# Peptides against a protein of PDB entry 6D0Y, part 141

Target 1, 225 residues: chain A of PDB entry 6D0Y
Amino acid sequence: ETEDHLESLICKVGEKSACSLESNLEGLAGVLEADLPNYKSKILRLLCTVARLLPEKLTIYTTLVGLLNARNYNFGGEFVEAMIRQLKESLKANNYNEAVYLVRFLSDLVNCHVIAAPSMVAMFENFVSVTQEEDVPQVRRDWYVYAFLSSLPWVGKELYEKKDAEMDRIFANTESYLKRRQKTHVPMLQVWTADKPHPQEEYLDCLWAQIQKLKKDRWQERHIL

## One batch from the design tools (peptide; made by RFdiffusion4, then SolubleMPNN)

Design b2_p22_8_s1 (from b2_p22_8, 13 letters changed)
Fold by OpenDDE base, seed 5:
Structure b2_p22_8_s1 (fold): chain B 225 residues (1-225), chain A 22 residues (1-22)
Amino acid sequence: as target 1 above (225 residues)
Amino acid sequence: SEEDLKLYLELKELHEKLLEEL
């Protein structure tokens, strides 16, 4: 079955091969492009699924989507729309782990020239603006800050190169919130692993410190977060 | 671009809807 074949190709990309990963991705992009007229919906669903379930292969699939977008711009737009819908659904279902993976995926799509930097900045502005709302539970405010900060390793360099003033404003607002929030020593809505955690610090304060260091290092990662 | 605007509006809508549900 062609649909099953497409699933196999998408799920197995990046596995051991005699060819380079780059060559395999170009080949797969060509195959998928040819099948879009008949299987667009299936391909969209498959790509959304792997984005949610396979965070270890995030950069592989964002690159694939970037290649597809270059071949078919309309498909790229439809894919982004589908991802945004999925993000909304995940948040409504309180599936915050899935939601943060989607935010990271969207972030890396900026590097793949699928999403414009100003659009991603606007998204992060919307996230951080939640911290200024009245009668909103702190756990929700914390999650939006977490989603923003934890996505910066994938897109911070690009955003500061193009929108440094806007990013500085977002950082200032984030810092202000972190100083005034009630701190707890229990994990909240987080999916994050650090090589060098600070056990004496609250998890958001720790993440903030890591991102500040990354920014200082001109967004060159020394550790996988 | 038109697509960028659409994305912005969707993200804004996401923000607003989430606030209403809290």
Scores: peptide ipSAE 0.026, ipTM 0.592, DockQ to the pose 0.028
Fold by OpenDDE base, seed 1:
Structure b2_p22_8_s1 (fold): chain B 225 residues (1-225), chain A 22 residues (1-22)
Amino acid sequence: as target 1 above (225 residues)
Amino acid sequence: SEEDLKLYLELKELHEKLLEEL
């Protein structure tokens, strides 16, 4: 495969074809695996790019990465590492919309067996632990809570099925923080659009209410918000 | 909003430190 051809294949996966999406993804995973010896860096970069820039195809690319990870575990690890680096870069660039999306992407990778559930729980524990930091801007605390809560639509079900006690602790800590924090609004955190039953509520309180409802509904959604 | 931007700028190093631990 040429680099241009690989780019085309990766970018166009999930488009309508005579074959099922699953078969197309499996086929592409095979092609990519075969080309890793010659084009690993290119493939890695392309996958990171589409994972970052094509949110409408999130589940397609997480699935693809899952299939590829099953074929080449080391590459899957390198991909996750690259995504973490990208997350750091997004934060450095003050691109918090991209950053939170990347957390969501990583969250969905749990469903695709690329990231272990305990690892994601640990990540969220670290996120929520920021609420306990002293002498830091509240916006820091708020962002990590937002990143946690806004990712739960993608991974909450899986995490509660496997780590319910740990998740309950995280929720308790989150609730405690939300009760004591100053009510502030950060426009850059407005990345998750959903119907708001309580439009008068502060954005994190509103999100918390939505997540609590989602949890009550056993993590069943009509659509990804 | 400008104040918020300043706050975000202050968070760069803090965010990086946390992510290194993830």
Scores: peptide ipSAE 0.030, ipTM 0.623, DockQ to the pose 0.115
Fold by OpenDDE base, seed 4:
Structure b2_p22_8_s1 (fold): chain B 225 residues (1-225), chain A 22 residues (1-22)
Amino acid sequence: as target 1 above (225 residues)
Amino acid sequence: SEEDLKLYLELKELHEKLLEEL
């Protein structure tokens, strides 16, 4: 297939068809796998692009990557690496909206068996550890907590199933931080599109409450997403 | 993967260098 054709296939996946989404994704994964020898770099770039630019298709592309990863583990790793690089770039560029989305994307990749749960736990541990940093802006601390919490709808179930003790520790640290932080509005963190049942609450406290409820409900989504 | 984990762990370090931009 031509590069343009690959682009079309990747960009249009998930659109209405006579076949199931799963079937289409499997088919596309097969096509992409077959073309990796010739178009690996292009495919990688395309997947990174759509992953970054089409948030409405997050689960479609995470699933696609999951399927592709199952076929070609090395490519899956390269994709993850590319996404992490992009996350770093977005942070460097102070594009926190993109950054948090990328964290969510990576989180869902855990659900798609592309990223190991322990690795994501370690990432979140690293995020929450920022709250312990001295002489840093609270906005930094808040962002990492937000990135962590706002990603849990995609990965919390998996992480608690596999790393409950570690997650509990992260939660404890998060709770501790939330109790002691200044209650200020941080516009840069206003990227959550879910309905807020407690709009009167501070945004992180509200998110925390939502996540606590989600956790209590064994990560069964209701209105948080 | 271990490599991915390394990248995750590097994130904090990288962002710490950007504190002045926050």
Scores: peptide ipSAE 0.024, ipTM 0.575, DockQ to the pose 0.033
Fold by OpenDDE base, seed 3:
Structure b2_p22_8_s1 (fold): chain B 225 residues (1-225), chain A 22 residues (1-22)
Amino acid sequence: as target 1 above (225 residues)
Amino acid sequence: SEEDLKLYLELKELHEKLLEEL
C-alpha cells in the first residue's frame, strides 16, 4: 500500500458496498495492521484526522480503531495518546468545537473497548471539577459541562452500568452548578407556530433536560438536539 | 488504562497553567 492509497481507504470506509460494514472494517483493519511497520505514523495521523474532520462517521472510525486495537494493542494505545494530545492542542488553540468532537470520539471508544470506563469517568470528573474553580470565567466552566453532557449519548449507558455511583456524583455536581450559574438572555432561535408555543431555554439548561430524559429512558435514544 | 488516566490529568494541569498565564 502507498501512503496516498491508505488515505483513500480510510476516508472512504463506510461508503456503499456489496459487503457488510463490519466485513469492510475487518478487512481494512487487517490492511492497516499489515502496513503498520512501514506507515505507522501516517496511519496514526490519518485516523486522528478523520476523527476530527468527519464527525458523521464517528461510530465507523471508533469501531475501526476498536478492531485495530484488538489486533495491535500497542497501536491502540498510541492512538489514544495522540487523540489526547490533539484534544490538548485544540483546547490550547481555543478550538472548542473540535475539542468537543474529540471528547465524543473518546467517549465512544469506551464502547469499542479501547478506553476503560473508569478512565472516562475520571476524565468527566476532571471536567466537572472545573465548575468548582474560583476566579475563572463562567464560559470555561460552561464549556466543560457542555463537553461532558454532550458526550453522554455515546457513553452514558456504559458508564452507568459500570460506575453508577461515580456518575451520580458527577450529575449532582453538574446540577448544582447549573442552578447557581448566571444565565444569559437567549433570543428566539426558532419560529414557532401559534398553536405550538415552546419556551426558549438556555442551551445548557436545555441540554441538561435532554440528558435527564435520556437517563430516565435508560439511555435509549429518542430525540436529542 | 493507567497511561490514559495520566494523560487526562495532564490535560487539566495544562489548563491550570494556561489560566495562570492570563
Scores: peptide ipSAE 0.024, ipTM 0.584, DockQ to the pose 0.027; fails the geometry check

Design b2_p22_8_s2 (from b2_p22_8, 14 letters changed)
Fold by OpenDDE base, seed 3:
Structure b2_p22_8_s2 (fold): chain B 225 residues (1-225), chain A 22 residues (1-22)
Amino acid sequence: as target 1 above (225 residues)
Amino acid sequence: SAMEEKLRKELEKLYEELQKEL
């Protein structure tokens, strides 16, 4: 396989095919595994790129990475490291759209057995710990809480199954912060809730309420975004 | 979602302004 051919295969996976998506992903994983000795760096870069630039294919690429990780564990680790580096770069560049998406992508990698549940818990602990920082803008605190809460639909079930006590602590800290934060000092988007009588709430409070309900519903699939 | 995108853009703008003040 050539580099250009690999790029085409990776970019086009999940498109309309006569075969099942699962079959196509297994096939692609096999091709990529075979080409790792010659094109590891290129494959790594391509996967990182499509993971960042094609959010509509999030579950496709997390699944693909999961399959590759099962075949080549070292490559899976290198991929995660690259994604974490990219997350840090996005944060430094104030690209919070990309940053929150990357957190969700990493969250779904837990379901694909690429990232261990304890590692994701540690990441979320780090995020929520920002709420305890002194002399920082509230917008910083709010964003990290948002990044945490908005990622839970992808990983909350798995984390509570494996690390319920730690997650409860994170939730308690989050709740405490949300109760004490000042809503008048930082402009944030307010939204109408889907529930009647459609009260207008600050988005972070609304998101919190939705996540609490999701948790109560045993993390059954729910549209919250 | 559309709401999520709007929120993200708002946050980005806020951080950009904050960075200019630093």
Scores: peptide ipSAE 0.019, ipTM 0.484, DockQ to the pose 0.053; fails the geometry check
Fold by OpenDDE base, seed 1:
Structure b2_p22_8_s2 (fold): chain B 225 residues (1-225), chain A 22 residues (1-22)
Amino acid sequence: as target 1 above (225 residues)
Amino acid sequence: SAMEEKLRKELEKLYEELQKEL
């Protein structure tokens, strides 16, 4: 396979074909595995790129990475490391839109058996621990809580199934923070719930309420974002 | 998604302001 051909295959996966998506992903995983000896760096970069830039294909690429990880564990690890580096770079560059998306992508990688549940729990513990930082802007604390809460639709079920006690601790800390934080009351952050008329709430409070409901509903998929 | 986008934009703006103040 040429580099250009690999790029085309990776970018076009999940598009309509005569074969099932699962079959196409398995086939692509096989092709990529075979070409790793010659094109490892290129493949790694391509996967990182599409993972970041094609959010509409999030589950396609997490699944693909999951398949590759099953074939080549070392490559899966390198991919995760690259994504973590990208997350750090996004944060440093104040690209919080990309950063939160990357957290969601990593969250879904737990479902694909690329990231262990305990590792994701540890990441979220680190995020929520930011709420305990002193002499930092509240916006920093708020963002990490947001990143945590907004990622739970993708991984909350798995984490509660495997690490319920740890997750409960994180939730308790989150709730405590939300109660004591200063409300922003910025119009852009005021939202209404879709299901019931109620007073406008600050977005994090609203998101918290939605996540609490999702948890009560045993993490049945619903539209939150 | 719309609500999330509003939040993200607001957060980014706030961080940009913070960087200018430092």
Scores: peptide ipSAE 0.019, ipTM 0.498, DockQ to the pose 0.053; fails the geometry check
Fold by OpenDDE base, seed 5:
Structure b2_p22_8_s2 (fold): chain B 225 residues (1-225), chain A 22 residues (1-22)
Amino acid sequence: as target 1 above (225 residues)
Amino acid sequence: SAMEEKLRKELEKLYEELQKEL
């Protein structure tokens, strides 16, 4: 059936082919565009699903969405709205693995010209604002900071090029929080691998240091474990 | 990374435990 066929095409994109990945993505974008009038809801759901379940293909699917958005701007808007709804649902369901994948996916969509830089900055401002909430567990505050910092490798360069002042404010707030938080209350956030440079530090502190280094290196790609 | 994935899983466990206590 056509619906099952679309699922197969979406799931298999990026696999070994006689054609280039770029060519395959353009081809798939064309197929999906043609089927949007009849299968928009299904396509939206499928793309949201692969974003959540296949993190290894994140850049493939963000590129695909970017291509679709270029062909159909209305679809891009609806897709982003669906992704935001899914993010909220994932958070409510305590599915934090799914939630962080969605944040990273949304982050990379900025590079694909689907989401505007100011919108992503606003999202990160909202995340970091959680650190100011009263009478909430520290693990909640830590997670939102983690979600922010861990997404910067995908979008930090673009955001600093366009919104440097706003990003500096977010960084200052993040740094302030990291200095104030109680590390002993969140032992599960400690680095436990010997492959990290600072195995005795909190993961967030280590991640913060890595992001600071990445920023200093003008956001040149760096391996982060 | 493997470490990031492990961290996410541990965070989820913590939240699940918290929800059970609430």
Scores: peptide ipSAE 0.019, ipTM 0.478, DockQ to the pose 0.054; fails the geometry check
Fold by OpenDDE base, seed 4:
Structure b2_p22_8_s2 (fold): chain B 225 residues (1-225), chain A 22 residues (1-22)
Amino acid sequence: as target 1 above (225 residues)
Amino acid sequence: SAMEEKLRKELEKLYEELQKEL
């Protein structure tokens, strides 16, 4: 297939068709696998691009990558590396919206068996460790906690199933930080939950409470974000 | 979610402000 054709296929996956999404993804994975010998770099770039630019298709592309990884294990690794590089670039560019999305994307890749649970745990450990950094703005600490907590709906179940002790430690550290952090910027981070009338709360505290509830509910997802 | 988006925007504003101060 031509590069343009591959691009079209990748971009259009998940659109309405006569076939199931699963079938389409399997088909596309097969096509991409067959073309990897000739177009690996292009395919990699395309997948990274659509992953970043089409957040509404997050689960589609994570699933696709998962399927590809099952077919070509090395490709999955290369893709993850590319996404991590992009995450670093986003952080350097202060593009925190993209960064948090990328963390979520990576988180969902754990569910797709592209990223091992221990690796994701390590990433989150690194994130939460930022709370221990000295002489850094609290907003930095808050963001990494946010990135961690906001990603748990996608991966918390898997991580607790496999690394409960480590996750508990991360949670303890997070809780400790949230208790000791200053809330001088609370007015800026106050939000309302649409589902239930409640007082406006600082979002990180609110998010923490929601994640705690989610954890208690064994990660059976409800509206929390 | 709307809450998440609000948080992100506020965080970005904070970082932007921080960068201006640096």
Scores: peptide ipSAE 0.019, ipTM 0.495, DockQ to the pose 0.055; fails the geometry check

Design b2_p22_8_s3 (from b2_p22_8, 13 letters changed)
Fold by OpenDDE base, seed 4:
Structure b2_p22_8_s3 (fold): chain B 225 residues (1-225), chain A 22 residues (1-22)
Amino acid sequence: as target 1 above (225 residues)
Amino acid sequence: SAMEEKLLQELREDYQRLQQEL
């Protein structure tokens, strides 16, 4: 296949077709696997690109990578490394929105059996450990906590199933940090529900409460607002 | 930052170690 054809296939996956998404992904994984000997670098670059540029297709591409990883384990590793490098670059560029998205992407790769649960736990341990560093601004600490908490909807279930004790420790550390950090009154998030003025909670506190509820609900997606 | 680089490096190392154990 031509490079252009591969690009087209990768970009168009998940679009409406006569076949199921699962079938299309499996088919594409097969095509890509067959072309890896000749186009590994190109395929890797393409996947990294679409992963970054098409956040609406996050689960499609994580699934695709999962399928590819099952076929070619080394490629899966290379992809993860590339994504980690991209995360590094995003952080260096202070592109925190991209960075948090990449963390979510990596988190979902755990569900796709590309990243081992312990590795993701280690990542989150590292993130939350930043809260213990005195030389790091609170905004930075807050971001790492945000990146952790905001990724849990994608991976929390898996991590608690496999590493409950470690996750509980991370949660305890997170809770401790949230209690001791300076809360800035962010005036804008007054969700005026008509009937009861909810006290304006700080965004991390709100997120924490949501994640705690999600955890209590055994990570079953009920309406995460 | 140096901190982010360290964190990401540790992640990579952890990932590689786990991959070798599997």
Scores: peptide ipSAE 0.033, ipTM 0.663, DockQ to the pose 0.031; fails the geometry check
Fold by OpenDDE base, seed 1:
Structure b2_p22_8_s3 (fold): chain B 225 residues (1-225), chain A 22 residues (1-22)
Amino acid sequence: as target 1 above (225 residues)
Amino acid sequence: SAMEEKLLQELREDYQRLQQEL
């Protein structure tokens, strides 16, 4: 009965309430902390599940985990380890959509003070380093670049504030890779204007241009990507 | 697979190291 109650509370957080979202999250963090001695494994599994299955609530659950981490530092570490294991499993299963989402989730945990900025920088350095491997298919190299670039809207500001030199190096390596990679122009992606068909820009080049603009705008999003 | 395992392991190690320094 208590387990079902915890599940309900975790799943329903962020729904319309008479109280502010911040107060509800603080309250829930307190309830979960109090129940950790008896239900740690259950709470951990529930949080991992909702983090994966409810992408629309990403910032709600990263904030909740941030609050829990502030109360119980060991639990925060166990949660991150569980998410890393899940990322590993997603990659092994070739579930790249789930994997990229998990990278974004981990990225936002930096803002919630759960993951240190240097650790995330190291992760992105490793991702971009895959582009230097000769025996890896381009599609795999492209995915790691995509995972990096697509996560920057969530964490780019924080990483540049703390690790600007390292981030500049990662950007330089990314730019170098994008220049030397083979571009796939699919005729189906041609935008037909009234006068001449223009091939649509390749998705990574487009994303790169968007991220460069975001960086120039000091990571202030004007439009949701 | 081996590469992904290495990347994730390095992230874990970096996280643990930084947590100990804080």
Scores: peptide ipSAE 0.036, ipTM 0.684, DockQ to the pose 0.031; fails the geometry check
Fold by OpenDDE base, seed 3:
Structure b2_p22_8_s3 (fold): chain B 225 residues (1-225), chain A 22 residues (1-22)
Amino acid sequence: as target 1 above (225 residues)
Amino acid sequence: SAMEEKLLQELREDYQRLQQEL
């Protein structure tokens, strides 16, 4: 395989095929594993790129990474490191839309057994802990709450199954913050297109209500938002 | 993993440093 050919394979996975998606992903994971000795850096860069730039294929690429991680755990770790670095860079660059998407991607990696549930809980604890800091702008506090809440459709079930007590604490802290925060419109934060917030409610309050309902429904939803 | 936990901690530390520079 050449570097260009690998790019094509990675970018085209999930397109119409005579085989099942899972079969194609397993096959691709095998190809990528075999090429790691020669093209590890390139494969890593490609996977990070498609993970960031093709949000419509989120579950495809998280599954692919999950399969690859099962074959090569060290590479899976390097991928997670790269994604976390990207998240850090996005935050430093004030690219909040990319950052929140990366959090969602990382959240779904928990379902694919790439990231451990305790690690994701720790991330969310870190996010919500920002709300308790005195000298932090509300817009930043709001973003971290948004990033947490908006990621729960992808990982809430798994986290509550494994870390219910810790999650309840995070929820309590979130609720407390939402009650005391100043209500304002934050242009940098947008609700996903599949969800329509109640016109009379502030976006975070609306999102909170939706997540509370989702939790009540045992994290069962008609579609992933 | 221990590696993941370390990276998450670094994320928090980086954010704190950034806030101090504002």
Scores: peptide ipSAE 0.022, ipTM 0.541, DockQ to the pose 0.029
Fold by OpenDDE base, seed 5:
Structure b2_p22_8_s3 (fold): chain B 225 residues (1-225), chain A 22 residues (1-22)
Amino acid sequence: as target 1 above (225 residues)
Amino acid sequence: SAMEEKLLQELREDYQRLQQEL
């Protein structure tokens, strides 16, 4: 019964309430902290589950984990470990959609002070380094670049504030790869604007252009990417 | 894959090292 109650609280956080989201998250963090001695494993599983299955609540749950981490540092570490294991499982299962989402989730945990910026930089360095590996299909290389670039809206600002030189190196390597990779034509994807019809653009090149613009704008989002 | 395992292991290790430094 208590477990069911915890599940309900975790699943429903961020829904319409008379209180602010921040207040609700603080309250929930307090409740969960108090129950960790008895229900740590259950709470951990629940948080991992909602993190995976409710992508629309990404920032809610990263914030919640951040609050919990501040209260119980060990639990925060266990959660990160669980998410890393899940990412590993997703990659092994070739579930790349889940995998990229998990990378984004981990990225936002940097903003929540759960994961240190240098650790995330190291992850992205590793991702982009795959582009330099021999005997790896381009599709795999492309995915790691995609995972990196598509996560930057969540963490790019923080990473450049803390590790600008390292990030610049990653960007340079990414740019170099994008220039030399084989382009894939997608004839069905034409973006037409009223005044300027855009030619077909390869998806990674498009994403790269968007991220470059975001970087130029000092990571202030003007458009939904 | 072995590649993904290595990447995730390195992430884990880096995370732990940085946590100890804080």
Scores: peptide ipSAE 0.032, ipTM 0.659, DockQ to the pose 0.031; fails the geometry check

